# Designs tried in a protein design run: peptides against a protein of PDB entry 6J07. Part 2

Target 1, 107 residues: chain A of PDB entry 6J07
Amino acid sequence: GQRGWFCGSVSQDLRQFWVAEGGTISDPRAADFLFSCDASHPDTLRIYQSLDYIEDNATVFHAYYLSAVANAKIKNSVALGHFILPPACLQKEIRRKIGSFIWEQDQ

## One batch from the design tools (peptide; aimed at target 1 L80 I84 I98)

Design b1_p8_6 (made by RFdiffusion4)
Pose (drawn by RFdiffusion4):
Structure b1_p8_6 (pose): chain A 107 residues (1-107), chain P 8 residues (1-8)
Amino acid sequence: as target 1 above (107 residues)
Amino acid sequence: FPEEELMF
């Protein structure tokens, strides 16, 4: 049983794959999986500003997780953690912090 | 997630 919802800014291909394969597929408002291909001004904001996100009861994953699984053997591998989709206001700094050299570590 | 620890 895997319930999941998609923000408006998600390729229909990814939605179709979700419908086709997985646990028992359903796509309600709350659901168990929160997918998006955006984090700027889409329906996804409604997750980031929910009390569930604040209380660590919601994590938004990039919908390309489904693309990675579709291009994997079946469902194995493809860990979720690689597809954590943080708020866009954070992304600029997340990338720099990760990509910086050890002699920099600016913060 | 170790990835989360790395990101944040």

Design b1_p8_6_s1 (made by RFdiffusion4, then SolubleMPNN; from b1_p8_6, 5 letters changed)
Fold by OpenDDE base, seed 1:
Order: C-alpha cells, then sequence, then structure tokens
Structure b1_p8_6_s1 (fold): chain B 107 residues (1-107), chain A 8 residues (1-8)
C-alpha cells in the first residue's frame, strides 16, 4: 500500500517527499506505514497505546528512512527493517544488544 | 522512484 501516517514530529519536507514518490497521507488506522521522528511525541505515544500496536499488528518506523532513501546511491541499499522505532521503554535494551540506531549514528 | 521500488 501507499498510505502513510505521520507524527507531528516529522518535517513537512519528508511528508512532501512521500507524496512526491506516490504516497498518500492518512489517519493511523487507515495507514499502511506509520512514520515518526520521536518515540516520546504525544502522537507516537497514542500509536503505542493503540490496540493495533499492542496486538503487534502495527509498526512505527523512523521517518529518517525516507531521507536515507532520498539520498541512496545504490538501489535497494536501504532496508526498512533497520528503521523500526520502538517505544522509549525498549530502546535502551535494544541498544545494548545491537548498538545505536541508524538515525542516531549521523548525529 | 527509489522509494516506490523499495516500499510500494
Amino acid sequence: as target 1 above (107 residues)
Amino acid sequence: SEMAKLMF
């Protein structure tokens, strides 16, 4: 699908890129992809609290994925799975296991 | 587009 929801933490530039690439913007329940830049933003927190997310039927991705795609020099070099944005309460443990998140490495 | 190829 091409429907995406965006947290208020995501810049208008990235939203415009999504639309320019053929995507549409929808509410969270209708969206095929959920994007955020801040796991602590109220919009994202509401997603984490939703039944869809709690039942593992939804995934939030860091919107930096879109920036990475826009700047990619090699086809298929950007994997969506590397941009899963977990709730803040899980991030410390994840970093312990796999290291810093990709969106943190360019900071 | 690159994004379309990867996601859509």
Scores: peptide ipSAE 0.027, ipTM 0.670, DockQ to the pose 0.050
OpenDDE base, seeds 2, 3, 4, 5: peptide ipSAE 0.025, 0.026, 0.025, 0.025; ipTM 0.657, 0.658, 0.661, 0.664

Design b1_p8_6_s2 (made by RFdiffusion4, then SolubleMPNN; from b1_p8_6, 5 letters changed)
Fold by OpenDDE base, seed 1:
Order: structure tokens, then sequence, then C-alpha cells
Structure b1_p8_6_s2 (fold): chain B 107 residues (1-107), chain A 8 residues (1-8)
């Protein structure tokens, strides 16, 4: 199975979906996937400050990815790469170049 | 860096 870590900002529903799809929940160092809904949440900030992240050995994804997968007829049609959640200090510049993030487009 | 790939 795939191991995932979840920031406290992620709802229990999304966590349950992950498990229902065959995933397990682990600490961030053991996880294959890191999910968060808030780049400014203390849990996520600790990830960004970790050596694994600083050395490009970790990536944080917005948990909205799981919602998108749940709602898609074809699971493979949802690209994980579109859900990379960068630190808050980089988001403004990213939006300027590639537009609003997918999780912001329904708002 | 996954983040760098988005910026550059």
Amino acid sequence: as target 1 above (107 residues)
Amino acid sequence: SPVAKLLF
C-alpha cells in the first residue's frame, strides 16, 4: 500500500477516502505522499522546514487532489502534479506565471 | 525541485 501523511488541516473525510482506496497513514518521514490544505498550518510549516523538503526529497500536495480523484469517472485523469502545494512565500509568483491553483478555482 | 519546475 501507499503511505500518506496528513496535515491537521485535512478533513477526516479525505483521510478516510485515502484509506478506503488502499492507502495507510504514517508519520511524515515514512510517508510516500504528504497532504495538506493549508501552507501556513504549523504542521505543514514543519515539513517545509525539514531537511527532507529543503533537499528536494519531499513534496507537499494539496489534499483537494483526493477530492478530485473521488469525483472523477477516470481516476487517472487527475494529474497529481497540478496539486503541488508550495510554501506561501512562493505562491504569489507562481500564480503570476501559471494562474490560480486548481483548489482556488471554485472560489 | 518540484516547486522550481513550476517557476522556471
Scores: peptide ipSAE 0.034, ipTM 0.675, DockQ to the pose 0.277
OpenDDE base, seeds 2, 3, 4, 5: peptide ipSAE 0.031, 0.032, 0.032, 0.031; ipTM 0.688, 0.684, 0.684, 0.680

Design b1_p8_6_s3 (made by RFdiffusion4, then SolubleMPNN; from b1_p8_6, 4 letters changed)
Fold by OpenDDE base, seed 2:
Structure b1_p8_6_s3 (fold): chain B 107 residues (1-107), chain A 8 residues (1-8)
Amino acid sequence: as target 1 above (107 residues)
Amino acid sequence: SPVAKLMF
């Protein structure tokens, strides 16, 4: 199964969708996916500060991905890569080069 | 195995 960790910034609705789709919720160390809605949330910051993340063994995704999946007619039509949530210190530079993130466009 | 935990 797919194990996901969720930052406290993620709504219960999105968590419930994850579970309804067959996912389970776990701690970050056991998780296959790390979801957050806020790169500045303390939970997410702890991920960015973890050895796994520092050593490039972890990626955080914006939980809006789950909303996009829920609204998509084709299950695999939503690209997870578009929902990478980088640390705040990198976001400004990314926006300058490629524009606003998807979750910012649809909010 | 973590599939998407590590993307890059």
Scores: peptide ipSAE 0.036, ipTM 0.670, DockQ to the pose 0.080
OpenDDE base, seeds 1, 3, 4, 5: peptide ipSAE 0.036, 0.035, 0.029, 0.036; ipTM 0.671, 0.670, 0.644, 0.667

Design b1_p8_6_s4 (made by RFdiffusion4, then SolubleMPNN; from b1_p8_6, 6 letters changed)
Fold by OpenDDE base, seed 1:
Structure b1_p8_6_s4 (fold): chain B 107 residues (1-107), chain A 8 residues (1-8)
Amino acid sequence: as target 1 above (107 residues)
Amino acid sequence: SEMAKLLF
């Protein structure tokens, strides 16, 4: 089991899935994984402003990862690295280079 | 799920 922090932007369903799979929910400093659905949410912004994040010791992931895992039919078909949620100030440049984020493609 | 078990 791993410890996860969740932005207020993340649905209760996804939080419940995390717990059902053996995870626990903790504060950001204790968490092994940080999940958010909105880079502009105040909770997530506080993470981006934290020393841990600024010093590159923390990563925020889009919670859509959990939805993808829940619906996956093939082992290892969902890579956590594809769900890194960068600050809004970096997203435009990333889209220019790589394209739309995975969580945006199903919209 | 099997995929989630890889993370936990």
Scores: peptide ipSAE 0.025, ipTM 0.646, DockQ to the pose 0.047
OpenDDE base, seeds 2, 3, 4, 5: peptide ipSAE 0.025, 0.024, 0.024, 0.024; ipTM 0.648, 0.650, 0.647, 0.646

Design b1_p8_7 (made by RFdiffusion4)
Pose (drawn by RFdiffusion4):
Structure b1_p8_7 (pose): chain A 107 residues (1-107), chain P 8 residues (1-8)
Amino acid sequence: as target 1 above (107 residues)
Amino acid sequence: EFLEKMEE
């Protein structure tokens, strides 16, 4: 049983794959998986500003997780943690902090 | 902390 919803800014291909394969597939408002290909001004904001996100009951994953699984053998591997999709207001700093050298570490 | 979450 894997319920999942997709923001408006998600390729139909990814939705189709979600429908085709996985646990028992359903796509309600709340669901169990929260997928998006955007974090700027799409329906996804409705997750980031929910009490569930604040209370650590919601994590948004990039929908390309489904693309990675589709290009994997079946469903193995492809850990979720690699597809954490944080709020866009954070992304600029997340990339810099990760990409910076050890002699920099600016903060 | 974010990289640790990615390794999960």

Design b1_p8_7_s1 (made by RFdiffusion4, then SolubleMPNN; from b1_p8_7, 5 letters changed)
Fold by OpenDDE base, seed 5:
Structure b1_p8_7_s1 (fold): chain B 107 residues (1-107), chain A 8 residues (1-8)
Amino acid sequence: as target 1 above (107 residues)
Amino acid sequence: SFLELLGL
């Protein structure tokens, strides 16, 4: 349950943080968590196009979540749900209705 | 750790 996949858009520092906290790195099909910093990156696009994702069996999270947790005074104050990374085609509408994504606000 | 937060 500690397997993570990382898009090429994710820095080595964040990957190392994952491993330092007890996680392992795996391929997308074996991963429990999928992290990306760019919904338009080819690696992430392949996830969105996969059957697992299309069938709602996969969720992509923005890797900034890991940074937020690392920097939080209270670690459990960072909600993973706020870091769901939707496909780029949906982001404009989401911003219009809800506002900018948290990773855009805090960077 | 965040892994604990994720239920891992």
Scores: peptide ipSAE 0.035, ipTM 0.687, DockQ to the pose 0.061
OpenDDE base, seeds 1, 2, 3, 4: peptide ipSAE 0.025, 0.032, 0.028, 0.031; ipTM 0.629, 0.671, 0.634, 0.663

Design b1_p8_7_s2 (made by RFdiffusion4, then SolubleMPNN; from b1_p8_7, 6 letters changed)
Fold by OpenDDE base, seed 1:
Structure b1_p8_7_s2 (fold): chain B 107 residues (1-107), chain A 8 residues (1-8)
Amino acid sequence: as target 1 above (107 residues)
Amino acid sequence: SILELLGK
């Protein structure tokens, strides 16, 4: 599907890019993709607290993925998996093991 | 994802 939910932390430019690329915007429960720029934003926190997320039926991605896609020069050069946005309580340990997140490197 | 398939 092409349905996406966006945290309030995501700019209108990125939302518009999603729509321009054929996506639609929906509520979190109907969305195929969940985008956020801030794991601590109240909107994102509500996702992390939802049954869908707790039961591993939802994944939040950093919206910087959309910017990376927009700027990519090579097809399939941007992997969505690199943009998983975990809850803040897990981020420090993740950085310790695998390094800084890609959106932190490019910001 | 749809965006990945578009290959931008």
Scores: peptide ipSAE 0.031, ipTM 0.672, DockQ to the pose 0.066
OpenDDE base, seeds 2, 3, 4, 5: peptide ipSAE 0.027, 0.029, 0.027, 0.026; ipTM 0.650, 0.646, 0.632, 0.603; seed 5 fails the geometry check

Design b1_p8_7_s3 (made by RFdiffusion4, then SolubleMPNN; from b1_p8_7, 5 letters changed)
Fold by OpenDDE base, seed 5:
Parts: structure tokens; sequence; C-alpha cells
Structure b1_p8_7_s3 (fold): chain B 107 residues (1-107), chain A 8 residues (1-8)
């Protein structure tokens, strides 16, 4: 599916890119993809607290993925898995082990 | 498109 949910932290430009590529905007429960730019945003926090997320049936991705795809010479050269956005409570530990997230680089 | 590649 091509249904995407977007946290309020995601710019309208990235949402428009999603739609331009054939995607649609939906509520979190109907969405195939969940995008956010801020793990601490109330919208994203509600996702992390949802039953779907707790049961590992949902994944939140950093919307910078869409920016990376938009700017890539080859669209399929950007790996979505590198843009998983974990809850804020886990990010410090992750950075300690594997370094800064991709969306924190090049900025 | 990349949406097609994502397969959802």
Amino acid sequence: as target 1 above (107 residues)
Amino acid sequence: SFLELLGK
C-alpha cells in the first residue's frame, strides 16, 4: 500500500513529495508507513504508546528518508531501514553504540 | 517509484 501517516513535525514539502510519488495521506491505523521528524512530538508519542506499535506491528520512520530519496540520483539507493525512528528514551543508548543517526548527519 | 519498491 501507499498510505502514509505524517506527524505534525513533518513539513508540507515532504508530504507533497509523498503524494507526488503516488502516495496518499491517512490516519495512523490505516497507514502503511508512519513518518515523523521528532520522536518527542505528541503525535509520534501517541504512536509509540499505541497497541499496534507495542505489538511490533508498526514502525516509525524519520521523514528525512523522503528528502534523501528526493535528492538521490537513484531512488532505490536509499535504504528505508536506516531511517527507523526509535523512541527518544532509546536514542541516547543507540548513539552511544553505533553513532549519530543519518538524519542528524549532513545538517 | 520508491513506493512501488517498498511493496506496501
Scores: peptide ipSAE 0.071, ipTM 0.725, DockQ to the pose 0.059; fails the geometry check
OpenDDE base, seeds 1, 2, 3, 4: peptide ipSAE 0.057, 0.068, 0.058, 0.052; ipTM 0.715, 0.726, 0.717, 0.707; seeds 1, 2, 3, 4 fail the geometry check

Design b1_p8_7_s4 (made by RFdiffusion4, then SolubleMPNN; from b1_p8_7, 5 letters changed)
Fold by OpenDDE base, seed 1:
Structure b1_p8_7_s4 (fold): chain B 107 residues (1-107), chain A 8 residues (1-8)
Amino acid sequence: as target 1 above (107 residues)
Amino acid sequence: DFLELLGK
């Protein structure tokens, strides 16, 4: 399955890239992948508050992953796991342990 | 399924 849900914070260009690569766009309950560019966006907050997420059955990824894939010379050199987008309340502690997130490094 | 492969 390659169904994706997108927060309103994600640009149309990245959504179009997802579709161009064979993905489809769906509601979050049906989606295989959840993408956001803003952990504080109301759309993303609703995901974090959902039972699926609370029970650790869902993961939100930063949509910058799609940009990285689009720009990569070697497509499989971009690991989705590097783009997990945690709730804002956890980000400070995570940065303290592992450093800045990958999507923050090229800002 | 290109994107699915990268996600695993």
Scores: peptide ipSAE 0.036, ipTM 0.678, DockQ to the pose 0.069
OpenDDE base, seeds 2, 3, 4, 5: peptide ipSAE 0.034, 0.031, 0.031, 0.033; ipTM 0.680, 0.660, 0.669, 0.682; seeds 2, 3 fail the geometry check

Design b1_p8_8 (made by RFdiffusion4)
Pose (drawn by RFdiffusion4):
Structure b1_p8_8 (pose): chain A 107 residues (1-107), chain P 8 residues (1-8)
Amino acid sequence: as target 1 above (107 residues)
Amino acid sequence: HYIPYHLF
């Protein structure tokens, strides 16, 4: 049983794969998986500003997680944590902080 | 523990 919803900015290919394979597939408003390919001004904002996101009851994953699984053997491997999709307002700093050298660590 | 693949 895996319920999941997709923001408007998600390739139909990824939605089709979600429908085709997984646990029992359904796609309601709340659901169990929250997928998006964007975090700027799409329907995804409705997640980031929900009380569930504030209360750690919602994590948005990049929909390319489904692409990674489709290109894996079946469903094994492809850990979810690699596809955490944070709010875009954070992404600029997240990339810099990760990509910086040890002699920098600016903050 | 996880680095987001889509951000790089």

Design b1_p8_8_s1 (made by RFdiffusion4, then SolubleMPNN; from b1_p8_8, 4 letters changed)
Fold by OpenDDE base, seed 3:
Structure b1_p8_8_s1 (fold): chain B 107 residues (1-107), chain A 8 residues (1-8)
Amino acid sequence: as target 1 above (107 residues)
Amino acid sequence: SFIPKWLF
């Protein structure tokens, strides 16, 4: 399915794009996708603290994925895996090993 | 085509 939950950090434009592409908006428990633009936002922190997330049954994605899809000639050419948004406490180490996140790079 | 929320 295409049920998405959105952190309050995600713009209305990106939410509208999601809906325009056939998605629906739901609470986190019912959602197939969890989108955020801020790992430190209280809404996102609640996800990271949830049992579903702690038990590795949920993934948070950076909503910039939707912007990348909107700008791509072929929508499926954008890999969702590149937009995994980890908790802030892990981001420094990830940047050290992999480099800056794709949503942090100049576009 | 969107994939499920669990990628781990």
Scores: peptide ipSAE 0.088, ipTM 0.774, DockQ to the pose 0.065
OpenDDE base, seeds 1, 2, 4, 5: peptide ipSAE 0.067, 0.056, 0.062, 0.063; ipTM 0.731, 0.715, 0.721, 0.725

Design b1_p8_8_s2 (made by RFdiffusion4, then SolubleMPNN; from b1_p8_8, 4 letters changed)
Fold by OpenDDE base, seed 2:
Structure b1_p8_8_s2 (fold): chain B 107 residues (1-107), chain A 8 residues (1-8)
Amino acid sequence: as target 1 above (107 residues)
Amino acid sequence: KYVPKWLF
């Protein structure tokens, strides 16, 4: 589906883009996609602490994905998998293995 | 649910 939940850290512009592209906004339980710009934000932390997340029934994505889609020259060229936002406690080890996250490469 | 939400 196209139901999305947004952490308070996500700008209103990105939320509006989601809706303009045909998405709807819902609570985390009903959402198919969870977006955040801050792994340490209280809203995102509640997701990481939920049973759905612990049991691997939820994934959080960095909302920069939506910005990348908005600026893409080729339809469907932006891979959602590159924008998985893991808990802060895991990020250093991930960077060691795969390098900096895409959303950290540009200011 | 048995799979991550992003699969839907």
Scores: peptide ipSAE 0.042, ipTM 0.678, DockQ to the pose 0.049
OpenDDE base, seeds 1, 3, 4, 5: peptide ipSAE 0.041, 0.041, 0.039, 0.040; ipTM 0.678, 0.676, 0.667, 0.669; seed 3 fails the geometry check

Design b1_p8_8_s3 (made by RFdiffusion4, then SolubleMPNN; from b1_p8_8, 4 letters changed)
Fold by OpenDDE base, seed 2:
Structure b1_p8_8_s3 (fold): chain B 107 residues (1-107), chain A 8 residues (1-8)
Amino acid sequence: as target 1 above (107 residues)
Amino acid sequence: SFIPVWLF
């Protein structure tokens, strides 16, 4: 399905885009995709603290993915996997090994 | 419309 949960850090415009593209908005437990713009936002932190996430049954994605899709010539050409949003405690180490996150790059 | 595409 295309059920999405959105952290409070995600703009209404991106939420509306999701719905316009056929998605629905749901609670985290029912969602197929979890979107956030801030790993330190309380909403997102609660996801990271959930059993589903701890047991590796959930993934949080940066909502910038939706912006990238909106601007893409071919929407399906944007890889969701490039937008995995890890907990803040892991981000610094990830940046060191892989480089800056795509949502942090000037695009 | 679109469907989210996973990496790999």
Scores: peptide ipSAE 0.260, ipTM 0.842, DockQ to the pose 0.067
OpenDDE base, seeds 1, 3, 4, 5: peptide ipSAE 0.255, 0.257, 0.161, 0.170; ipTM 0.841, 0.841, 0.809, 0.809

Design b1_p8_8_s4 (made by RFdiffusion4, then SolubleMPNN; from b1_p8_8, 3 letters changed)
Fold by OpenDDE base, seed 5:
Structure b1_p8_8_s4 (fold): chain B 107 residues (1-107), chain A 8 residues (1-8)
Amino acid sequence: as target 1 above (107 residues)
Amino acid sequence: SYIPDWLF
């Protein structure tokens, strides 16, 4: 499905793009995709603390993915997996191993 | 885990 939840940190422009591409907006429990621009935002923190996330049944993606898709010549060439947004406590270690996140490089 | 393409 194309049901998305959006953290308050995500701009209206990106939300509108999602809808324009055929997506719908829902609450986190019903959503197929969870988007955020800030791992430290209270909305996102509540996701990380939820049972669904703790039990590995949920994934948070950085909403910059939508911007990348919007700007891509071939939309399906953008890999969603590169936009997984982990909790802040893991980000330093990830950067050490694979470098800065894509959303940090392009913004 | 597999991450589906929302465009499909």
Scores: peptide ipSAE 0.030, ipTM 0.639, DockQ to the pose 0.068
OpenDDE base, seeds 1, 2, 3, 4: peptide ipSAE 0.027, 0.028, 0.027, 0.027; ipTM 0.629, 0.625, 0.622, 0.618

## One batch from the design tools (peptide; aimed at target 1 E55 D56 L80 L90)

Design b1_p9_1 (made by RFdiffusion4)
Pose (drawn by RFdiffusion4):
Structure b1_p9_1 (pose): chain A 107 residues (1-107), chain P 9 residues (1-9)
Amino acid sequence: as target 1 above (107 residues)
Amino acid sequence: LPSKTVKYP
């Protein structure tokens, strides 16, 4: 049983794959998986500003997780953690902090 | 940067 919803800014291909394969597939408002290909001004904001996100009851994953699984053998591997989709306001700093050299570590 | 607990379904 895997319920999941997609923001408006998600390729129909990814939605189709979700429908085709996985646990028992359903796509309600709340659901169990929160997928998006955007974090700027799409329906996804409604997750980031929910009390569930604040209370650690919601994590938004990039919908390309489904693309990675579709290009994997079946469903194995492809850990979710790699597809954590943080709020866009954070992404600029997340990339720099990760990409910076050890002699920099600016903060 | 803020840190949060990731929810895994």

Design b1_p9_1_s1 (made by RFdiffusion4, then SolubleMPNN; from b1_p9_1, 5 letters changed)
Fold by OpenDDE base, seed 3:
Structure b1_p9_1_s1 (fold): chain B 107 residues (1-107), chain A 9 residues (1-9)
Amino acid sequence: as target 1 above (107 residues)
Amino acid sequence: LPQRKIYYP
């Protein structure tokens, strides 16, 4: 099974979807996936400040990915790479170069 | 579901 960590900013509905799809919930170190809906949430900030993240051994994904998968006709049509959630300090520059994040477009 | 937490686009 796939283990996921969830920031407190993630709704119970999305957590329940993860579990319904066969995932389990774990602490960040044991998790295979890290989900958040808020880069400024204290839980997510702790991830960004961790050695694993600083050394590129971890990626935070926006939990809206799960919503996109749930609503997609074809699950493989949803690209995980579009849901990387960078620290808030980098988001403005990224928007300037690439445009608004996908979770901002669909909300 | 996603594949891994380490992702390099």
Scores: peptide ipSAE 0.156, ipTM 0.792, DockQ to the pose 0.184
OpenDDE base, seeds 1, 2, 4, 5: peptide ipSAE 0.146, 0.140, 0.151, 0.112; ipTM 0.786, 0.783, 0.790, 0.759

Design b1_p9_1_s2 (made by RFdiffusion4, then SolubleMPNN; from b1_p9_1, 5 letters changed)
Fold by OpenDDE base, seed 1:
Structure b1_p9_1_s2 (fold): chain B 107 residues (1-107), chain A 9 residues (1-9)
Amino acid sequence: as target 1 above (107 residues)
Amino acid sequence: LPTFKVYVP
């Protein structure tokens, strides 16, 4: 089972999907994956401020990835890399370079 | 589910 941490901004439905697919929920230090739906949520901000994140040993993903996986017909067709959730202070610059984030397109 | 670890403790 893969270990995931979830920001308080993530719905219970997405957490349940993670568990149903064989994942477990853990604290961020033990987690293999970090999920959030809000870069400005205090839980996520603490991740961005952590030494692990600052040293590029951690990545936060938008939990909408799990919704995309749930709706996909082809296994492994959803690219996790498209769901990297950067700090809010960087998002405007990223949007300028590569366009709107995938989770914003489906909102 | 994702297949690679993205958080290194």
Scores: peptide ipSAE 0.037, ipTM 0.650, DockQ to the pose 0.142
OpenDDE base, seeds 2, 3, 4, 5: peptide ipSAE 0.035, 0.035, 0.036, 0.031; ipTM 0.648, 0.659, 0.649, 0.612; seed 4 fails the geometry check

Design b1_p9_1_s3 (made by RFdiffusion4, then SolubleMPNN; from b1_p9_1, 5 letters changed)
Fold by OpenDDE base, seed 2:
Structure b1_p9_1_s3 (fold): chain B 107 residues (1-107), chain A 9 residues (1-9)
Amino acid sequence: as target 1 above (107 residues)
Amino acid sequence: LPKFKVYVP
């Protein structure tokens, strides 16, 4: 199944959408997907500091992905790869190379 | 880029 972990920065509405679409909520170790809305939130920082993340075995995604999916007109048209949420210390360099993140373009 | 967590349906 689709198991997701959610940072405390993610709204209850987005969590409820995940569950309504058939997902389950789990701890980070058991989760298949890690969602956050804040790279500086303590919950997310603990992920970035974990061995799984340091050893390149985990990826954090911005939960705005779920909002984009909810509003999409075409099924499977939203690319998960566009919503990778890197540590704050890397974001400036990434913006320099590829531009602003999708979640920063809309309010 | 970091690798995605393994997805198990």
Scores: peptide ipSAE 0.041, ipTM 0.654, DockQ to the pose 0.186
OpenDDE base, seeds 1, 3, 4, 5: peptide ipSAE 0.041, 0.040, 0.037, 0.034; ipTM 0.653, 0.668, 0.638, 0.633; seeds 1, 3 fail the geometry check

Design b1_p9_1_s4 (made by RFdiffusion4, then SolubleMPNN; from b1_p9_1, 6 letters changed)
Fold by OpenDDE base, seed 4:
Structure b1_p9_1_s4 (fold): chain B 107 residues (1-107), chain A 9 residues (1-9)
Amino acid sequence: as target 1 above (107 residues)
Amino acid sequence: LPKRKIYVP
């Protein structure tokens, strides 16, 4: 199965969607996916400070990905890679080079 | 659901 961890910033609706689609919810260490809606939330910050993340063995995704999947006519049309949520300190530079994040454009 | 696990050795 697919195990996901959710930052407190993620709505219950998105969590429920994850479960409805067959996912399970777990702690960060057991999770296969890490979802957050706020890079500055304490829960997410703890992930960024973890050894797994520092060593590039973990990635945080913006939970808006789940919303995009839920609303997509073609489930596989939503690319997870577009929803990587980097630390706040890196976002300005990323926006400068690539542009606004997808979750910012659609909200 | 996403299929690519975030934890990579």
Scores: peptide ipSAE 0.054, ipTM 0.711, DockQ to the pose 0.111
OpenDDE base, seeds 1, 2, 3, 5: peptide ipSAE 0.052, 0.053, 0.056, 0.051; ipTM 0.717, 0.718, 0.733, 0.697; seed 3 fails the geometry check

Design b1_p9_2 (made by RFdiffusion4)
Pose (drawn by RFdiffusion4):
Structure b1_p9_2 (pose): chain A 107 residues (1-107), chain P 9 residues (1-9)
Amino acid sequence: as target 1 above (107 residues)
Amino acid sequence: PRLPPIKVP
């Protein structure tokens, strides 16, 4: 049983794959998986500002997780952690902090 | 800021 919802800014291809394959597929408002291809001003904000996100009961994953699984053998591998989709206001700094050299580490 | 941990259902 894997319930999942998609923000408006998600390729229909990814939704179709979710419907086609996985545990028992359903797509309600709350669901078990929270997918999006955006984190700026889409329906996704409604997750980031929910009490569930604040209380660590919601993590938004990039919907390309489904693309990675579709291009994997079946469902194996493709760890979720690689597809954590943080709020856009954080992304600029997340990339810099990761990409910076060890002699920089600016913060 | 921090990010929520992953909770796989």

Design b1_p9_2_s1 (made by RFdiffusion4, then SolubleMPNN; from b1_p9_2, 4 letters changed)
Fold by OpenDDE base, seed 3:
Structure b1_p9_2_s1 (fold): chain B 107 residues (1-107), chain A 9 residues (1-9)
Amino acid sequence: as target 1 above (107 residues)
Amino acid sequence: WKLPSIKLP
């Protein structure tokens, strides 16, 4: 199954898209996929502070990935790796090295 | 539709 957790920052539309495509919504520990639209949201911060994340056993993805997939003309053309959502404290340095995040460019 | 990777890196 496709078990996803969603930060409160993720719109209901994106959640509905996930479910419409066969996904289910679960708590973070049961989820296989973690989605957020805001690294500074309390829900996401709790993920970053969890042992699973600290021990590098979890990854948070920006939920805009789902929107990009929905709008993609070519299947598999959306690179999931571009949607890794790191903690806010790391984002400045990442932008310096590789530029703005894709969700910042397309929104 | 493309399945995202599991949360485990």
Scores: peptide ipSAE 0.034, ipTM 0.648, DockQ to the pose 0.133
OpenDDE base, seeds 1, 2, 4, 5: peptide ipSAE 0.032, 0.029, 0.030, 0.028; ipTM 0.637, 0.626, 0.626, 0.619; seed 1 fails the geometry check

Design b1_p9_2_s2 (made by RFdiffusion4, then SolubleMPNN; from b1_p9_2, 4 letters changed)
Fold by OpenDDE base, seed 2:
Structure b1_p9_2_s2 (fold): chain B 107 residues (1-107), chain A 9 residues (1-9)
Amino acid sequence: as target 1 above (107 residues)
Amino acid sequence: FKLPSIKLP
């Protein structure tokens, strides 16, 4: 499905883009995709604290993915996996091993 | 483009 939940940190423009492209907006429990722009936002923290997330049944993605999709020249050229937004407690270690996140890079 | 369609754990 194309049901998405959006953290309050995500702009209305990105939400509207999601809907314009055929997505719907739902609560986290019903959502197929969880979007956030801030792992430390209270909304996102609640996701990380949820049973679904703790039991590895959910992933949070950085909403910058939608911006990247909107600006892509080739359809489906943007890899969703590059936009996984992990809890803040893991981000520093990930940066050390993999490098800066895409949403932190100038594009 | 096509939106993602599956929930990823």
Scores: peptide ipSAE 0.032, ipTM 0.631, DockQ to the pose 0.070
OpenDDE base, seeds 1, 3, 4, 5: peptide ipSAE 0.029, 0.030, 0.030, 0.030; ipTM 0.627, 0.622, 0.622, 0.630

